# Ledger of designs, part 121: peptides against a protein of PDB entry 4Y8H

Target 1, 222 residues: chain A of PDB entry 4Y8H
Amino acid sequence: TTIVGVKFNNGVVIAADTRSTQGPIVADKNCAKLHRISPKIWCAGAGTAADTEAVTQLIGSNIELHSLYTSREPRVVSALQMLKQHLFKYQGHIGAYLIVAGVDPTGSHLFSIHAHGSTDVGYYLSLGSGSLAAMAVLESHWKQDLTKEEAIKLASDAIQAGIWNDLGSGSNVDVCVMEIGKDAEYLRNYLTPNVREEKQKSYKFPRGTTAVLKESIVNICD

## One batch from the design tools (peptide; made by RFdiffusion4, then SolubleMPNN)

Design b2_p29_6_s3 (from b2_p29_6, 12 letters changed)
Fold by OpenDDE base, seed 4:
Structure b2_p29_6_s3 (fold): chain B 222 residues (1-222), chain A 29 residues (1-29)
Amino acid sequence: as target 1 above (222 residues)
Amino acid sequence: GGVVGPFTGTVTSGGLDENGNRFYRSTTL
């Protein structure tokens, strides 16, 4: 898994790869690792799929109830606190590692949570087996005051680095953009770099040309 | 069922914190 979050000037973006594994086996090539806690608060998950789903659904339900009761838009820190308390209670027995991001009346937020309830805050975060590959991209290209488009690109490039370099990551890039004053934009399969173009049947390559099957030139260099 | 990450091994994380410090973490599953 490779998951990332990146803050930009007016919001936050999270992104994830779409590979699920069972040991050495690819169980799903297009799993969804981005989860909605509330309309403007989303989470990316790593670890045990069942645990990530269960905890995010539980907190999502509780946040919805809290929002209805208070007549207020839910806050990212409230979701974070609920997640933290829940995970801490189980002392790492819930195998959920999360990036939590969103927008609320207090602004844009980006957090990470580990299975035992520890939390981090950042301008950008990466998590998962592909985290190191993602960090290489983030460290190289992050700057303050990113635009939405720059942040989406940066996050996507970081996920792609995980896809290419981490065996636990693969297939597609999912993105969720949470901008202040707007609805969240969930971009399922924002990039599909490994979609085999339909076998162009008839490329008669002249004898001696190594068929370059798929050249995805990701210009990582501006 | 499945895992979103390695079935066994290490979960790595990192980032740039609000103070501008880079950090890395490694958690063995």
Scores: peptide ipSAE 0.529, ipTM 0.864, DockQ to the pose 0.528; fails the geometry check
Fold by OpenDDE base, seed 1:
Structure b2_p29_6_s3 (fold): chain B 222 residues (1-222), chain A 29 residues (1-29)
Amino acid sequence: as target 1 above (222 residues)
Amino acid sequence: GGVVGPFTGTVTSGGLDENGNRFYRSTTL
């Protein structure tokens, strides 16, 4: 997995690859690793897929109830706190590693959470087996005052670095853009770099194109 | 259930923190 978050001048973008694995096996080439906690608060997940999905759904439900009760838009820090408390309660037995990002009345936010409940805050973050590859791109090209378009490009380039260099990452790039004063923009399969172009050439060769150098017929009738 | 990334027992992370410091973290699972 490669997941990243990048802050820009008026919001935050998160991105993820779409490979799911079961041990050494690619289980899904196009899994969704971006999850909605609330309309303007999204997360990217690494670790156990079931755990990441379950915890984000639980916190999403609690945030919705809290928002309804308080008549306030949910805050990213509230979601972060709920996630931390839940993960800490289970002492790392929930294999959820998250980048949590969003916009709220206090601004744009970008956090990471580890399964034991530790958190980080950043202008950019990477997480997963492809994080080092992503960091190479982020460290090289990140600057202050990124535009939305620059941040989307940077995030997607960082994910692609994971796709190309990390065996645990692959296939497509998903992006979610959360800009202040706008609705969140979920860009499923924003990039599909591994989509094989439709084979322009029919590989139907006429019979006899390959010379048979040797033919042996073995009767397996004992 | 699918594992999002190789559950190799280590999750790596990093970033630029709010103080402008680059950091890397490795968490053993």
Scores: peptide ipSAE 0.553, ipTM 0.872, DockQ to the pose 0.547; fails the geometry check
Fold by OpenDDE base, seed 5:
Structure b2_p29_6_s3 (fold): chain B 222 residues (1-222), chain A 29 residues (1-29)
Amino acid sequence: as target 1 above (222 residues)
Amino acid sequence: GGVVGPFTGTVTSGGLDENGNRFYRSTTL
């Protein structure tokens, strides 16, 4: 997994790859790793897929209830606190690693949460097996006062670095943009870099090429 | 389905914190 978050001048972007694995097997090439907690608060998950989905749904439900009772837009820090408390209660038995981002009346926010309940705050964050590959891009190209478009590009480039260099990451790039004063923009399959163009199956073998039926290469180690 | 890297029981993270410091972390699962 490669997940990232990037703050820009008027909001925050999160992005993720779409590979799901079960041991050495690619279980799903188009797994959704971006989850909505509230309309303007989203997270990206790494670790156990079931745990990340379950915890984000639980917190999302609780945030919705609190928002309805208080008649207030939910705050990102409230979601962070609820996630932190829940993960801490289970003392790392829930294998959820999250980047949490959003916009609220106090501004734009970007956090990360580890399974044991530790949290980070940043201008950009990366998480997952592809994090080091993502960091190479983020460190090289991040600047202050990014535009929305620059932040989307930076986040997507960082995910692609994970896709290309990390065996745990792959396939597509999903993006969610949360800009102050706007609705969240969820861009499912924003990039599909590994869509194999239909191999033009017109292998017109020139007349005279004999199809090799079986090749057995025996490496004789002397 | 797992969202964990198949080859490493280690989750890596990093970023630029709110103070402008770069950080890296490695957590074994």
Scores: peptide ipSAE 0.547, ipTM 0.868, DockQ to the pose 0.528; fails the geometry check
Fold by OpenDDE base, seed 2:
Structure b2_p29_6_s3 (fold): chain B 222 residues (1-222), chain A 29 residues (1-29)
Amino acid sequence: as target 1 above (222 residues)
Amino acid sequence: GGVVGPFTGTVTSGGLDENGNRFYRSTTL
C-alpha cells in the first residue's frame, strides 16, 4: 500500500494505490482504500482491510450522528480523536493505519494515525509499504503554497512512485480532493497506469492481530 | 480479508510536520 496526503493553499488531497494483497497474492487489483468519514472528511487506509473499513464506518456513523444533533459540520480533529480513542482502546489489535484529512469550519487538516493511537500532523504525509518511495517524490517536489492542481499531481506522482517501486502497491491511483468551500471530489481511478504486476514476495503472515512491538521515529536533518 | 499492503510486520510512514521537520516512522507489528 501507498497512501499519501498533501495540503494545498485551499484544502487537502489524499491519494492511494488500489492493490490489495493476501500474503504473496494480489487479491484485488482495484481495491478502494479511500473511505468517507463524512462528506468533507476522508481517510486513506493501510493495514488490515477489514479493520480499516470497520473503524472508518464506526467513526463515520458516530460523526454523522453528532453532526445531526449539533447541526454543525464535523471537525477533522473530532474524527481523529474518535479514531485515536477507539484504536487505543484496542491496543493495536485493530490493524488500521490511516491518513485522515478534511476541511471544516476551522480550515484544512491532514493527520496520520497508527494502530496504537499515535498521530502525526503534516503538510504532507505518506504511509504504507510504499511510503519510502512516495517520500522520495514528496521531499523532492513539495513546496509551500501548492495549488490544487499541483497538489493532485504531487500526490498522484507519489502514489505512482509506490506503484512502481513497492511490491505491495500497484494498479491505479485514487484521489480525493477536499477544498474549502466546495464539495469533496472523489476521483476513483484518477490514473490507470499500465503497470506490470510484479510478483510479490511470499509473506507468511502469522494468523491473528499483531500487537505493535516497536515504533521508531527518525527525524531527517537537512 | 485483504491486507492493504504487504503485512511484513512493519508499517512505515513519514512526512513533513507542521514545524517544517521531515520525519520517518517505522512501526513493527
Scores: peptide ipSAE 0.546, ipTM 0.854, DockQ to the pose 0.399; fails the geometry check

Design b2_p29_6_s4 (from b2_p29_6, 11 letters changed)
Fold by OpenDDE base, seed 5:
Order: sequence, then structure tokens, then C-alpha cells
Structure b2_p29_6_s4 (fold): chain B 222 residues (1-222), chain A 29 residues (1-29)
Amino acid sequence: as target 1 above (222 residues)
Amino acid sequence: GGVVGPFTGTVTSGGLDENGNKFHKSTTL
């Protein structure tokens, strides 16, 4: 997994790759790692897919209830606190690592949360097995006062670095943009760098080419 | 499915913090 967040002049962007794995096996090529906590608060998840989904849904439901009771837009720090308390309660038994970002009446926010409940705050953040590859891009190209477009590009370039350099990352780039005073913009499959062009329908195999129908790789463990 | 890299029980993170300091972290799962 490669997930990133980048603050810009009027908001925050998060992005993720779409590879899911089970050991050495690619389980899903188009896994959604961006989750909505509230309309203007989103997270990106790394760790155990089931744990990241479950915890974000739980906090999302609680934030919705809290928003209804208070008649107020939810704050990113409230979501952060709820996530932190939940993860801390389970002392790392929930394998959820999150970048949490959003906009609220207090401005734009970008946080990360580790499974044991530690939190970081940043102008840009990366998390996951592809974090080092993403950081190389972020450190090289981040500047103060990024525009929305520059931040989307930077985040997308950082995810692509993970896709190309990390075995745990791959396929597509998903993006979510949260700008102050606007609705969140979820860009599913914003980039599809590995989508093979439509295979030309007619692979005319030359006469005499035996089509390999099934290859089974048997790892002979000696 | 898992969203962590298949070969490392390690989650890496990093960023530029609110104080303008670069950081890198590695957590073994």
C-alpha cells in the first residue's frame, strides 16, 4: 500500500493505490483504500483491509450521530480523537493505519494514526509499504502554498512512485480532494497507468503456436 | 485481503510535520 496526504492553500488532498494482497498473491487490483468518515472528512487506510474498513465505518457512524445531536459540521479533530481512542483501546490488535484528512469550520487538517493510537500532524504525510517511494517524490517537489492542481499532481506522483517501486502497491491511483467551502471530490481511478489498452481483439496466433491455457507454478519447497 | 506490503510486517510512514521537520518512521507489525 501507498497512501499520501498533501495540504494545499485552501484544503487537503489524499490519495491511494488500489492493490490488495494476500501474502505474495494480488487479491484485488482495484481495492478502494479511501473511505468517507463524513461528507468532508475522508481517510486512507493501510494494514488489514477488514480492520481499516470496520474502524472507519464505526467512527463514521458515530460522527454522523454526533453531528446530528450537535447540529454542527463534524470536526476532523473529533474524528481523529475517536479513531485514536478506539485504536488505543485495542492496543494494536486492530491492524489499521490511517491518514485522516478533511475540512471543517476551523480549516483544513491532515493527520496520520498508527494501529497503537499514535498520531502525527503534517503538511504532507505518507504511509504504507510504498511510503519511502512516495516520500522521495514528496520531499523533492513539495512547497508551501500549493494550488489544488499542484497538490493533486504531487499526491498522484507520490502514489505512482509507490506503484512502480513497491511490490505491495499497484494498479490505479484514487484521489479525494477536500477544499474549504466546497464538497469533497472523490476521484476513483483518477489515474489508471497499468490499464492495458484494449487488447486488440484478434490475437491471430501464428499457425503452430500452442496456446498455454494454464500455467501452474508449483513451488517445490525443498 | 491485506493492504500492507506482502513481504514486510513493517509499516513505514513519513512526512513534513507542522513544525517544518521531516520525519520517517518504521513500525514492525
Scores: peptide ipSAE 0.516, ipTM 0.861, DockQ to the pose 0.537; fails the geometry check
Fold by OpenDDE base, seed 4:
Structure b2_p29_6_s4 (fold): chain B 222 residues (1-222), chain A 29 residues (1-29)
Amino acid sequence: as target 1 above (222 residues)
Amino acid sequence: GGVVGPFTGTVTSGGLDENGNKFHKSTTL
């Protein structure tokens, strides 16, 4: 697994690969590792899939109830505290390693949680077997005051580094963007780098035709 | 069932903290 979070000027992005494994076997090529805790609070999970899903669902339910009772948008720190307390209670027996991110009335937040309940805070975070590969990209290309688009690119590039260099990571890139004042944008399969392009039907291009691999039309509006 | 990561091995993490310090952590599962 490779999961990352990146703060940008007006929010936070999280991203994940989509490989699930069972020992040496790829169990799922398109596993969803991004989970919604609340509309504007999402997490990325590593470790035991069942544990990551169960803990995030439990906290999500409790946060929803809390939000209803308080008539307030849930805070990322509240979700973090609930996750931390739950994981700490089980002393690492819940194999959940999480990046938790979101936006709330206090701003944008990015945290990580280890299975034993320790937490980190950062401008960018990486977690999983592909973390070192992701960190190489993050450390090289992160800057202050990232735009949304720059942060999405950086996060996606970091996940791809994990996909290419870590056997525990692979397939697609999922992204969730949480921008202040907007709804969360869950971009399932934002990148599909290993989708074999349908064998371009052998277009017998006439001799001398250069294959245009990608055409981007940039409308330069003057 | 499955794992989101290696079945056995090390979970690594890292980042840039709010103080601008880079950190790396490794936990053996």
Scores: peptide ipSAE 0.498, ipTM 0.862, DockQ to the pose 0.462
Fold by OpenDDE base, seed 3:
Structure b2_p29_6_s4 (fold): chain B 222 residues (1-222), chain A 29 residues (1-29)
Amino acid sequence: as target 1 above (222 residues)
Amino acid sequence: GGVVGPFTGTVTSGGLDENGNKFHKSTTL
């Protein structure tokens, strides 16, 4: 999995790859990893698919009830707190790792949550097995005051880096854009890179060689 | 059930935090 979030001048974008795996097997080539908590609050999930779906649905339902009761738009920090408390209660037994993003009356927000309940706040975040590849792109090309279009491009380029370099990531790029004063734009299969698996030309490796399936060269610029 | 997570059992994360610091984390499942 590769999931990312990027803040821009008037909102936040999240993106994900669409590969689901079961051990070494690709179980689904077009898995949806972006989940709606509320109309303007979305998350991207990594870990156990059932746990990510269950926890996001639970918090989504509770946020909806809270919004109806208060007659107020839900806050991203409220969703974050509920997710954090739930995951912490289970002490990492729920295999959910999330990027949570959205817009609310207080502005645009981008968070990450680990299964044990730790949280990060960022201008950009990556999570998953492809996170290192995504970070190489994000660190190289992120700047302050990104436009919506620049943020979508940056997020999608970061996901593509995961797709190309990570074995746990693949297929398509999903995007969700949350801009202040607008409805959320869920862009399912925003990119469908026809990664022709270059048929690794069956190089008959000599006996005793291990096939390197993918090499990722990450230039760490200081 | 499908895993929408790392093949390796290790979840990696990173980012630029609100203080402008770059960070990287690795968590083994």
Scores: peptide ipSAE 0.504, ipTM 0.864, DockQ to the pose 0.413
Fold by OpenDDE base, seed 2:
Structure b2_p29_6_s4 (fold): chain B 222 residues (1-222), chain A 29 residues (1-29)
Amino acid sequence: as target 1 above (222 residues)
Amino acid sequence: GGVVGPFTGTVTSGGLDENGNKFHKSTTL
């Protein structure tokens, strides 16, 4: 997994790859790793898919109830605190690692949370097995006062670095943009760099080419 | 259930914090 968050002038963007794995196996090529906590608060998940989904749904439900009760837009820090308390209660037994981002009446926010409940705050964050590859892009191209478009590009380029360099990351780029004063924009499959063009049905191999169906390299040690 | 990431038992993270400091973390699962 590669997940990132990037703050920009008027909001925050999060992005994720779409590869799901089961050990060495690619289980899903188009897994959704961006989750809605509230209309303007989203997270990206790494770790156990079931745990990330379950915890984000639980906190989403609690935030909705709290919002209804208070007649107030939910705050990102409230979602973060609920997530932190829940994860801390389970002392890392819930394998959820999250980037939590959103906009609220206090502004734009970007946090990370680890399974044991530790939190970070940043202008940009990366998390997952592809984090190092993503960080190389973020560190090289991040600047203050990013526009929305520059932040989307930076986030998507960082995810692509994970897709290309991390075996745990792959396929597509999902993006969610949370801009102050606007609805959240969820861009499912914003980039699809590995869409195999439809197999051109008739590859006529030139006469004399052998189709390699399977290659096995056996090192014969003498 | 799918693991969103290689089940390497390690999760890496990093960023630029609110103070302008770069950080990198590695957490063992």
Scores: peptide ipSAE 0.496, ipTM 0.863, DockQ to the pose 0.507

## One batch from the design tools (peptide; made by RFdiffusion4, then SolubleMPNN)

Design b2_p30_3_s1
Fold by OpenDDE base, seed 3:
Structure b2_p30_3_s1 (fold): chain B 222 residues (1-222), chain A 30 residues (1-30)
Amino acid sequence: as target 1 above (222 residues)
Amino acid sequence: SSVAAIEANLEALARRREEERRRAEALAAA
């Protein structure tokens, strides 16, 4: 898994790869790792897919109830605190780690949460098995006052670096953009780098051979 | 932790802004 978050001038972007693995096996090529907590608060999940989904749904429900009761727009920090408390309660027994991002009346926010409930704050973050490759891209190209488009590109490039350098990451890139004063924009399969043009030739591989997709080592060193 | 302090400050800011919003809404409804 590779998940990233990038703050820009008027909001925050999160992105994720879509590969799901079960040990050495690719179980799903198009797994959704971006989850909605509220309309303007999203997270990218890594670890066990069931754990990330269950946690985000629970917090989403609680945030919705709280929002209804208080007649208040949800705060990213409230979602963060609830997630942190929940993950900490299980002391790492939940295999979920998250990038949490969103916009609220206090501004745009980007956080990470580890399985044991520790949190980080940053202008850019990466988590997952591909996080080192993603972070190399982020550290090289992040700047203050990114535009929305620059942030989407940077996040996508970082995910692609994870895809290319990590066997646990791959397939497509999903993006969610949360801009102040706008609705969240969920861009499912924003990039599909492995969509081979329908090569007419059905290579019938024998049952049990995993097609080794061509490793294109793209040197991202400009 | 520095993170805990940031979280506390953000929560306090969120509360203040929400109180201000409620006051503004109450004034607009009046």
Scores: peptide ipSAE 0.010, ipTM 0.312, DockQ to the pose 0.020
Fold by OpenDDE base, seed 2:
Structure b2_p30_3_s1 (fold): chain B 222 residues (1-222), chain A 30 residues (1-30)
Amino acid sequence: as target 1 above (222 residues)
Amino acid sequence: SSVAAIEANLEALARRREEERRRAEALAAA
């Protein structure tokens, strides 16, 4: 898994790879790792996909109820606190770590939560097995006052670095853009780098040719 | 509010980390 978050001048972008792995096997090439908590608050999940989805759905439901009762837009910090409390309650038994991002009346926010309930704050973050490769890209190219487009590019480049350098990451790139004053923009399969162009190499071998898969010359010394 | 205090603390932490990063980058560039 590779998940990233990037702040830009008017909001926040999160991105994730879509590969789900079970050991050495790619179980799903198009697993969604971006989850909606509220219309303007999303998270990217790393670890066990089922755990991440279950936690985010629970918090999303609670935030929706709270928003309805208070007639207030949900706050990212409220989502963060609820997620943190939930993860802490399970003492890290939930194999999930999250990037939580969104926009609210107080501005744009980007946080991470580790399985043990620790939180981090940054202008850019990466988590997952591909996070080191992603972070190298983020550290090299992040600047203040990124545009939306620059932030999307940076996030997607960081995910791609994770995809290329981590067997646990890959397939497609999903992006969610949360801009102040706008609806969240979920870009499913924003990049599909592993779309095998159907190499319609019609390997029409000429009639009478056998495809040699492997040639080994063994010198038998007499 | 407890929320505002959390936000302020998180922003302060983010600023400190950015300062530390800039110092590290300056040291690496030297």
Scores: peptide ipSAE 0.000, ipTM 0.232, DockQ to the pose 0.054; fails the geometry check
Fold by OpenDDE base, seed 5:
Structure b2_p30_3_s1 (fold): chain B 222 residues (1-222), chain A 30 residues (1-30)
Amino acid sequence: as target 1 above (222 residues)
Amino acid sequence: SSVAAIEANLEALARRREEERRRAEALAAA
């Protein structure tokens, strides 16, 4: 998994790859790792997909109930606190780590939460098995006063670096843009770099060509 | 932790902005 978050001049963007693995096997090429907590608060999940989804759904439900009870727009810091408390309660038995981002009446926010409930704050963040490759891109190209378009590009480039350098990351890039004063923009499959164009190589074998059905190379080490 | 201090500051800012919003709404309703 590769997940990233990037602040820009008027909001925050998060992005993720779409590969799901079961050991050495690619189980799903189009797994959704971006989750809505509230209309303007989203997270990117890494680790066990089932754990990440269950945690984010639980917090989303609690935030919705809290918002209804208080008649207030949800705060990113409230979502962060609830997620942190939940993850800490299980002392890392939940295989989930998250980037939490959003906009609220206090502005734009970007946080990370580790499986044991520790938190971090930054203008740009990366998590997952591809996080080092993503961070190299972020550190090289992040600047103050990014535009929305520059931030989307930077986040997407960082995810692509994870896809190219990490076997646990791959397939497509999902993006969610949270701009102050606007609705969240969820861009499912924003990039599809591994969509092999079906090169219909019509192997028209000439009449008389024997098709090799199976080649097995057995290295007999003497 | 620096994170805890940031969280506390953000919560304080949230409360101030909500109070300002309520004051503005009260002034507009008067």
Scores: peptide ipSAE 0.012, ipTM 0.335, DockQ to the pose 0.021
Fold by OpenDDE base, seed 4:
Structure b2_p30_3_s1 (fold): chain B 222 residues (1-222), chain A 30 residues (1-30)
Amino acid sequence: as target 1 above (222 residues)
Amino acid sequence: SSVAAIEANLEALARRREEERRRAEALAAA
């Protein structure tokens, strides 16, 4: 997994690869690692995808209820606190670590949460098995006052660095852009670098190739 | 919150770095 977050002049971008692995096997090439907590608060999950999804759904439901009761737009810090408390409560029994980002009436925010409940704040963050390669790109190219487009590019480049340098990362790049005063823009499969054009090459398999009868791809990310 | 304080500090540091960068660029262009 490679997940990143990048702040820009008017918001925040998060991005993730789409590879899911089970041991040495690629289980899914298009697993979604970006999760919506609220319309303008998203997270990128690393670790166990199922744990990440379950946690984010729970917090999302609670944040929605809180927003309704308070008649206030959800705050990123509220989501952060709830996630932190939840992860801390389970003291690493939840194999999830997150980048949490969003926009709210107080501005744009970018945080990370580790499984043991520690949190970091930054203008750029990376997590996952590809995070070192991603961070090298971020540290080299991040600057103050990035435009939205520059931030999307930087985040995407960082994810690609993770993809190229980590077997646990790969396939496509998903992006979510959260800009102040706008709706969040979820760009599923923003980059698809490994789309092998199904060359409908009629691969005349040489005589003796065992016909693979039925591949059942079990989507584990559902 | 401690988080807000950290963010404010990071913003201040980033602004300082950008100012230093601009000064360095101005000196290099002179």
Scores: peptide ipSAE 0.000, ipTM 0.225, DockQ to the pose 0.041

